# Peptides against a protein of PDB entry 2FGR: the designs that were tried, part 78

Target 1, 331 residues: chain A of PDB entry 2FGR
Amino acid sequence: SSVTLFGIVDTNVAYVNKDAAGDSRYGLGTSGASTSRLGLRGTEDLGGGLKAGFWLEGEIFGDDGNASGFNFKRRSTVSLSGNFGEVRLGRDLVPTSQKLTSYDLFSATGIGPFMGFRNWAAGQGADDNGIRANNLISYYTPNFGGFNAGFGYAFDEKQTIGTADSVGRYIGGYVAYDNGPLSASLGLAQQKTAVGGLATDRDEITLGASYNFGVAKLSGLLQQTKFKRDIGGDIKTNSYMLGASAPVGGVGEVKLQYALYDQKAIDSKAHQITLGYVHNLSKRTALYGNLAFLKNKDASTLGLQAKGVYAGGVQAGESQTGVQVGIRHAF

## One batch from the design tools (peptide; made by RFdiffusion4, then SolubleMPNN)

Design b2_p13_6_s2 (from b2_p13_6, 5 letters changed)
Fold by OpenDDE base, seed 1:
Structure b2_p13_6_s2 (fold): chain B 331 residues (1-331), chain A 13 residues (1-13)
Amino acid sequence: as target 1 above (331 residues)
Amino acid sequence: DAAVLAAVLAAIG
């Protein structure tokens, strides 16, 4: 049996020019290039190609030293793996988010990421962003000639909110092709939740693809999220992303990513453009900078996720500019 | 699969 302690401490100086009041926010923020984390993981060889595993991971907030506490809400799994793939028990990324966020060139963190994995409808479930689930069983296939898949089911355990009786139930999965420079995936998920105390299904479909040209990588996402409500009609969002990254001078990476969020229930669009740079001082330590522009149209109130400084919305139709400059250290 | 892509694009369009 082996036990590995691992982590990332990522802390930045961040600025956004507008909050919900139209005022600027600035200070020390976290997780601008990678989510800050502390974890324990290990494996045991059981013989015959079978392995047991565990993974415990929590988020670190370097700005306040985890003043709100520490937990393993990022991942808390036990697993069996072998030639058949991997079965996981416990809280984790749901299979759809685990695969489809891999096309986000900003690693699902900071002011630059694809924000499609969101609670678009004021869903009352704890994981209505479609990223993680409690009570999750997951299965991941091996990669066979490029083909791979993942499936997951989360138990609701009779969790109720208002009149909704199945809150937190998840079913979902993806199919993918990962071979050399090419990656492509299709993900489907349904999560049961509540909106306004009423039962609501969060349906998600996501297509992702990337190609590595060596000199640059292109990546894209197409997503639809629907909160299907019995009363008041569907809350639908179509999210699009296109990004490019390129190595710089053997020590850096530049990233440019565009996203469009077409919020159908309010007939309103938001446009996000982010330029990022990572400078590797070593294999473990990097400096980084992100510059993001978010343009809300009409009734759209989206805000950039400057974690630790400001991650709220803005006034309807307002544009927001964000900057992060920070240090990432991995151990 | 072009049909899946078309169905996704049609569902997203």
Scores: peptide ipSAE 0.006, ipTM 0.428, DockQ to the pose 0.012
Fold by OpenDDE base, seed 5:
Structure b2_p13_6_s2 (fold): chain B 331 residues (1-331), chain A 13 residues (1-13)
Amino acid sequence: as target 1 above (331 residues)
Amino acid sequence: DAAVLAAVLAAIG
């Protein structure tokens, strides 16, 4: 058997030029290039090509020393793996987010990420962003000639909010082709939640693709989320992303990503553009900088996610500029 | 294995 302690500490100075009052916010933030974490993982060889595994991972907040406590809400799984792939039991990334966020050049972290995996409808469920689930069973296939898949089901355990009695039920999966420079995936998910105390289905479809040209990588996402409500009609968002990254001088990486969020229920769009740079001081330590611009149109109130400084919205139709400069250390 | 877990729990507890 083996047990590995691992982690990341990522802390930054962050600035946003507007909050919900129109004022600037600045300070020390966390998780600008990678989510800060502490984890334990291990495996046991059971013989015959079968392995048991565990994974316990929590978020670290380097700006406040985890003042709200520590938990394993990032991942808390036991698994069996072998030539058949991997079965996981416990809280984790849902298969759709685990695969489809891999096309985000900002790794779903900081002020630059694709923000499509979101609670678009004031859903009352704890995981209405479609990223993780409690009570999750997941299965991941091996890679067969490039083809791979993942499936998941989360039990609601009769969690009730208002009249909704199945909150937190998830069913979803992806199919993918990963071969050499090419990656492409289709993800489908449904999650049961509540909006205004009424049962609501969060449906998600996501297409992702990337190609590595060696000198540069291109990546794209197409997503639709629908919160299907019995009363008041669907809350639909179409999200689009296109990004490019390139190595610089053997130790750097530059990233440019554009996203569009077409919020159909309010007939309003938001445009995000982010420039990022990572400078590797070593295999484990990097400096980074991110510059993001978010333009809201009409009734859109989206804000950049400067975690630890400001992650709230702005006034309707307002634009926000954000900066992060930080250190990432992996151990 | 148990000693590593105990050391980590002692460090975060």
Scores: peptide ipSAE 0.000, ipTM 0.366, DockQ to the pose 0.138
Fold by OpenDDE base, seed 3:
Structure b2_p13_6_s2 (fold): chain B 331 residues (1-331), chain A 13 residues (1-13)
Amino acid sequence: as target 1 above (331 residues)
Amino acid sequence: DAAVLAAVLAAIG
């Protein structure tokens, strides 16, 4: 058997020009280029092409030293893998988020990421952003001539909130084609939750594609998220993303990403544009800067996710500017 | 289980 200790410490100075009161927020933030983490992982060869695996990973908050404690809520899996692919048991990224967030050029992290994987409806479930699940069984196929897939099911274990009796049940999967410079995928998921103590289905469809031209990469996402409520009608959001990245001088990467969030239940749009730069000092250490603009229209109150400084909303129709400058170190 | 995924497809379409 092998055991590997691994991690990332990513800490930044962050600024946002508006909070919910219209005031500026600034300070030391976390996870601007990569989510800070501590993990243990290992494998055992069982013979015959079969392997056992484990993975334990928790988030690190470098600004406060994990004042709220440490846990393995990022991933806590045991697995079997072989020529058939991989089966995982335990809390992880759900298959849909694991695949479809790979098209986000900001790696679902900091002030620049695609924010479509969100709780759009004040869902009362712990994972109503569609990113992770408890009690998860996942299966990932091998790659067959470019074609691959992943499937997952999470047990609700009769978790109740108000009158909802199946909270935390997840079913979802993706199909993909990954061959050379091309990646494309379709993801589908349903999660059972509650809104206002009433049973609600969080339905999600996501299309992603990317192409690497060598000198630049293009990436795109199309997503619909729908919270289906028995009372009060559906809360639907259509999210769109287009991004480009390019290597700079052999040691840097520049990224530009645009997203549109069309929030149908409030007839309101938000526009996000982010410019990012990463400067690699080594394979393990980088400097980075992110500049993000979020323009809310009408009743939209979205805020940039400056983790450790400010991740709340703004006043309706207000625009927010965010900056992060930081250091990422991997070990 | 497959019926739930089919219901998701039918419900988003």
Scores: peptide ipSAE 0.008, ipTM 0.470, DockQ to the pose 0.013
Fold by OpenDDE base, seed 4:
Structure b2_p13_6_s2 (fold): chain B 331 residues (1-331), chain A 13 residues (1-13)
Amino acid sequence: as target 1 above (331 residues)
Amino acid sequence: DAAVLAAVLAAIG
């Protein structure tokens, strides 16, 4: 049996030029290049190729020292693994997000990430962004000549919000091909939630692909999220992402990512462009900078996610510029 | 839904 303590402390100085009032926000923020975390994990060899595992991981907020407390809401799993793959019990990334966020060159954090995994509909469920679930059972296949898959089901446990009686139920999975420089995946998910106290299905389809040319990597995402409401019609968002990354001088990485969020229910688009640079001082320590521009059109109010500084929206049709400069340390 | 898959495939083409 083994137990490993691990973590990341990622803290930055962040600036956004506009909040919901049109004012600038700046200060010390967290998780600009990687989500800050503390975790415990371990494995036990049970013999015969069977292993037990555990994983406990919580978010760290280095700006305030976790003033709101610490929890294992990032992952809290026990698992069995072997030649059959891995079964996990407990809160985790849902299989769709675990796979499809891997195409985000900004690691699903900071001001630069793909924001498609979002609560687009004012869903009242705790995980209506489609990223994680409580009460989750997950299964991950081995890799068979590049082919792999993951499936998950989360119990609603009769959680109710308003008249919705199945809130938090998730079903979803992906199929993927991961071989050498190529990765491609298709993910499908449905989550039950509530909007305005009424039962709502959050349907998600996501395509992802990446290719590593050695000198550069290209990555792309195509997503549709649809909140199917009984009243008021569907809230549909089509999200698109294209990114490139390249190593610089053997110690750096430059990243450029574009995303488009076509918010059909408000007939409004948002465009996000992010330039990032990571400078590796070591295998564990990096300096980084992110520069993001978010252009909202029409009724769109999206904001950049400068965690610890400002992660709210802006006024309709307003543009937002964000900067993060920080240190990431892994242990 | 097949229609969503078709729409995504049509948006790639």
Scores: peptide ipSAE 0.000, ipTM 0.442, DockQ to the pose 0.012

Design b2_p13_6_s3 (from b2_p13_6, 5 letters changed)
Fold by OpenDDE base, seed 5:
Parts: sequence; C-alpha cells; structure tokens
Structure b2_p13_6_s3 (fold): chain B 331 residues (1-331), chain A 13 residues (1-13)
Amino acid sequence: as target 1 above (331 residues)
Amino acid sequence: DAAVLAAVLAAIN
C-alpha cells in the first residue's frame, strides 16, 4: 500500500474591467493556470492484477486560506482496477467532463477556459454544470489500441426540489480514441435537475478532438447543452472552442483559445478569446499570464471566471477584459 | 443532434 500527498497552489493577481455594476475588480485570485488543490491518494496491490485505490481531493483557495472550509468535493473515491479497467465509487468528475474538459487548453480554470460546462438555466441541482456528481459509480475501460470509454451513473437518492424528483441522477459516458498525437472523443450525458421547482433534464452532447504536431497542439470542442423544461421551452446553448498551444524557448508555452457560446433561449452570443503564457521555472513551479476578452452580444451577460476576485456576470451586451498574472506550484 | 442524443440516452437508460 502507498499513500501520496499531492497538491497545487496557484495564486494570481487578477483584474477585470467590468462587474455587474460596470466597475472594475482587482485583487488576489486563485486557480488561474491550474485549479489549486490538496489531495491524498493511494493504491494497494491485491494480487492477480487487481488493485484497490482511494482518492481524496479538495480545492484550495490560497487568497483566503479556505475561509469557507475545506472538503473533498473535487474527488472522494474508492476504486478497483485491473485488466478489466477501473470501477470508482464516490464523488468525482463525471466521465463526460473528465474526458471532454481535457481538450480545454486552459485546464477548465481561470479566465481562459471553455465555459460550456455550465448551468445555463438556473438549474437548482448542486452540479448542474455537468462537471461532477455525488453518489457516482463510474467505469473506465482499458485502452484498446487507442480506443477507450467511460461510463457513469449517479444515484439521485430520491432527492426532490419542488415537484421535481430524481434530482442529481446522472447517466452518461464517452467513447474516445487516444493514440500518439491524436485524441478524439464523443460524450453524452443526461442529468435530472429542477428549474423553478419543475423537473428538468440537462442533456449534453460534446465532441472533442486534439492533435499534437510537436511544434504546436490544436484542440477543439463542440457542445450542445439543453435544459428541457416542462414549462417555457428548452434552454439550449451551443458552445464551440478552438485552441492552439505551442512550446516557446524550451521552458515556455503560449496558448490561444477562442470560444463561442450561442445561447439560443435568449438569441444571444458571447465570444471569448484568451491568450495565455506559462513560464516553467522548474518541473513544479511556473509563472503565468492570461489575457482574456469576452464580448457579450444582445442579452448575453457572461463573465470571465477570475476566481477569488470576480466570477459574476456583466451587464447585457457588455464586453469584459480580464488579466491574470500568477504563480503555480505543484507538490 | 437531439435525435442521436435521445437514441443513445434511451439505449443507456
């Protein structure tokens, strides 16, 4: 048996030029290049190719010292693994998000990430962003010549909100091909939730692909999210992302990512463009800078996720510029 | 898109 303590502390100075009032926000933020975390994990060889595992991981907030408390809401799993793959029990990334967020060149964090994995409908479920689930059973296949898959089911435990039953039930999975420089995946998920106390299905389809040319990596995402409401019609968002990254000078990485969020329920688009740079001081320590521009159109109110500084929306049709400069340390 | 999602979700439910 082994136990490994691990973590990341990522803290930045962040600025956004507009909040919901139109005012600038600035200060210390967290998780600009990677989500700050503390975790424990371990494995036990049970013989015969069978292994037991555990993983406990929580988010760290380096700006406030976890003033709202610490928890293992990032992952809290026990697992069995072997030639059959891996079965996990407990709160985790749902299989769809675990795979499809891997195409985000901004690691699903900071002001630059793909924001498609979102609660687009004021869903009342705890995880209506489609990223994680409580009470999750997940299965991951081995890699068979590049082909792999993951499946998950989360129990609702008869959770109700208003007249909605089955709240928090997740079913979903992905199929993927991962071979050398190529990755491609299709993810499908449904989550039961509530909107306005009424039963709502959160349906998600996501396509992702990336190719590493050595000199540069290209990555893309295509996503549709639908909140199927009993009253008021579907809340549909089509999200698109295209990104490129390239190594610079052997110790740096430049990243450029564009995303489009076509919010059909409000007939409004948002455009996000982010330039990022990471400078590796070591294998564990990096400096980084991100510059993001978010253009809302019409009724769109999306804001950049400057976590610890400002992660709210802006006024309808307003544009927001964000900057982050920070230190990431891994241990 | 919606039909494919519905068909796959129906197959896994």
Scores: peptide ipSAE 0.006, ipTM 0.448, DockQ to the pose 0.013
Fold by OpenDDE base, seed 4:
Structure b2_p13_6_s3 (fold): chain B 331 residues (1-331), chain A 13 residues (1-13)
Amino acid sequence: as target 1 above (331 residues)
Amino acid sequence: DAAVLAAVLAAIN
């Protein structure tokens, strides 16, 4: 058996020009290029091509030293793997997010990422962003000539919120083709939640694709998230992303990503554009800078996710500019 | 390819 300690410490100076009051926020933030984490993982060969595994991963907050405590809420799985693929038991990324967030050039963190995986409806479930689930069983196929899939089911454990039952139940999966420079995936998920104490289904469909031209990579996402409420009508958001990245000078990477969030329930759009640069000082240490601009239209109140500094919304129709400059270290 | 994209675009409208 093996046990590996691993982690990332990513800490930045961040600025946003507007909060919900219209004031600027600045300070030391976390997870600007990669989510800061501490983890333990291991594998045991059981013979016959069967392996057991465990993975325990928690988020690190380098700005406050985990003042709110440490936990394994990022991943806490035991697994069996072999020629059949991998079965995982425990809290993890849901299969849809695990696959479809891989098309985000900003690694689903900081001020630049695709924000489509969001709680669009003030859902009362703990994971109404569609990223992770408790009580999750996941299955991942092997790769068959590029084709792969993942499926997951999370038990609700009869969790209730208001009159809503089955809260936290997830069912979802993806199909994908990953071969050489091409990746493409389709994901479908449904999660049971509550909005205003009433039963709500969070339906998600996501298409992702990327192509690596060697000199540059293109990546795209198309997503619909629909909170189907019994009362008050559906909350639908169509999210679009297009990004490009390119190596620079053998040690750098530039990233440009655009996203559009068409929030149908409020007839309001938000436009996000992010420029990022990563400078690799080593295989493990990088400097980075992100510049993001978020333009809300009409009733849209979206804010950039400057974690540790400001991750709230802005006033309706307001624009927000964010900057992050930081160090990422992996161990 | 175009048909899948069109179907997805139609499904997300």
Scores: peptide ipSAE 0.006, ipTM 0.419, DockQ to the pose 0.012
Fold by OpenDDE base, seed 1:
Structure b2_p13_6_s3 (fold): chain B 331 residues (1-331), chain A 13 residues (1-13)
Amino acid sequence: as target 1 above (331 residues)
Amino acid sequence: DAAVLAAVLAAIN
């Protein structure tokens, strides 16, 4: 049996030029290049090609020292794995987010990431962003000639909000092809939630692809989220992403990513453009800088996620500029 | 779109 302590401490100076009042926000932020975390994991060989595993992972906030406490809400799983693949029990990334966020060149964190995995409808469920679930059972296949899949179900445990039952139920999965320079995936998910105390289904469809040309990588996402409400009509968002990354001088990586969020319920678009650079001082330590531009149109109020500084919205139709400069250390 | 999601969800339920 092996137990590994692991983590990332990622802390930055962050700036955004506008908040909801139109004022600038600046300070010490967290998780700009990678989500800061502390974890414990281990595996046990049970013989016959069977392994047991555990994984406990929580978020670290380097700006306040976890003043609100520490928890294992990132992942808290026990697993069995073998030639059949892997079964996981416990809170984790849902299979759809685990696979489809891998196409985000900004690692689903900081001011640069694809923001499609969002609560678009003021859903009252804790995980209405489609990223994680409680009470999750997941299965991941082996890779068969490039083909792989993952499936998950989360129990609602009769959780209610208002008149909504089954809140927190997840069902979803992906199919993928991962071979050499090519990756492509299709993900489908439904979550049961509430909006305004009424039952709502959060449906998600995501297509992702990437190709590594050696000198550069291209990556793309196409996503539809749909909050199906019994009253007030559906809240639909179509999200698109295209990104490129390239190695620089053997020690750096430059990233450029564009995203479009077409918010159908308010007939409003937001455009995000992010330039990022990572400079590896070692295998474990990096400096980074991110520059992001978010242009809201019409009734759109999206804000960049400068975690620890400002992650709220802006005024309708306003543009926001964000900067992060930080240190990432892995252990 | 909805039909494919419904079919996959129906196959997993």
Scores: peptide ipSAE 0.006, ipTM 0.427, DockQ to the pose 0.013
Fold by OpenDDE base, seed 2:
Structure b2_p13_6_s3 (fold): chain B 331 residues (1-331), chain A 13 residues (1-13)
Amino acid sequence: as target 1 above (331 residues)
Amino acid sequence: DAAVLAAVLAAIN
């Protein structure tokens, strides 16, 4: 058996030029290149190719020292693995987000990431962004000649909100092809939630692909999120992403990513463009800088996610510029 | 897209 302590501390100086009042925000932020975390994991060899595992992981906030407390809400799983793949029990990334966020060149964190995995409808469920679930059972296949898949189900435990039953129930999965420079995946998910105290289905479809040319990597996402409401009609968002990354001077990486969020329920679009640079001082320590521009149109109020500084929206039709400069350390 | 999602969701419900 082995037990490993691991983590990331990522802290930055961040600036955004507009908040919801139109004022600038700046200060010390967290998780600009990677989400800051503390974790424990271990494995036991049971013989015959069977292994038991555990994984406990929580978020760290280096700006306030976890003033709201520490928990294992990032992942808290026990698992069995072998030639059949891996079965996991407990809170984790849902299979759809675990696979499809891998195409985001900004690692689903900071001011630059793809923001499609979001609560688009003021859903009242705890995980209505489609990223994680409580009470989750997951299965991941091995990779067979490039082909792989993952499936998950989360129990609702009879959670109710207003007249909505089965809140927090998740079902979903992906199929993928991962071989050499090519990765491609299709994900499908449904989550039960409430909007305005009424039963609502959060349906998600996501297509992702990437190709590594050695000199550069291209990556793309196509997503539809749909909150199906019995009253008031559907809240649909189509999200698109295209990104490129390239190594620089053997120690650096440059990233450029564009995203479009077509918010159908308000007939409004938002455009995001982000330039990022990572400078590796070692295998464990990096400096980074991100520059993001978000242009809202019409009734769109999206904001960049400068965690620890400002992660709220802006006024309708307003543009926001964000900057992060920071240190990432992994252990 | 919606039809494939609906078919998968209908097969699992």
Scores: peptide ipSAE 0.007, ipTM 0.449, DockQ to the pose 0.013

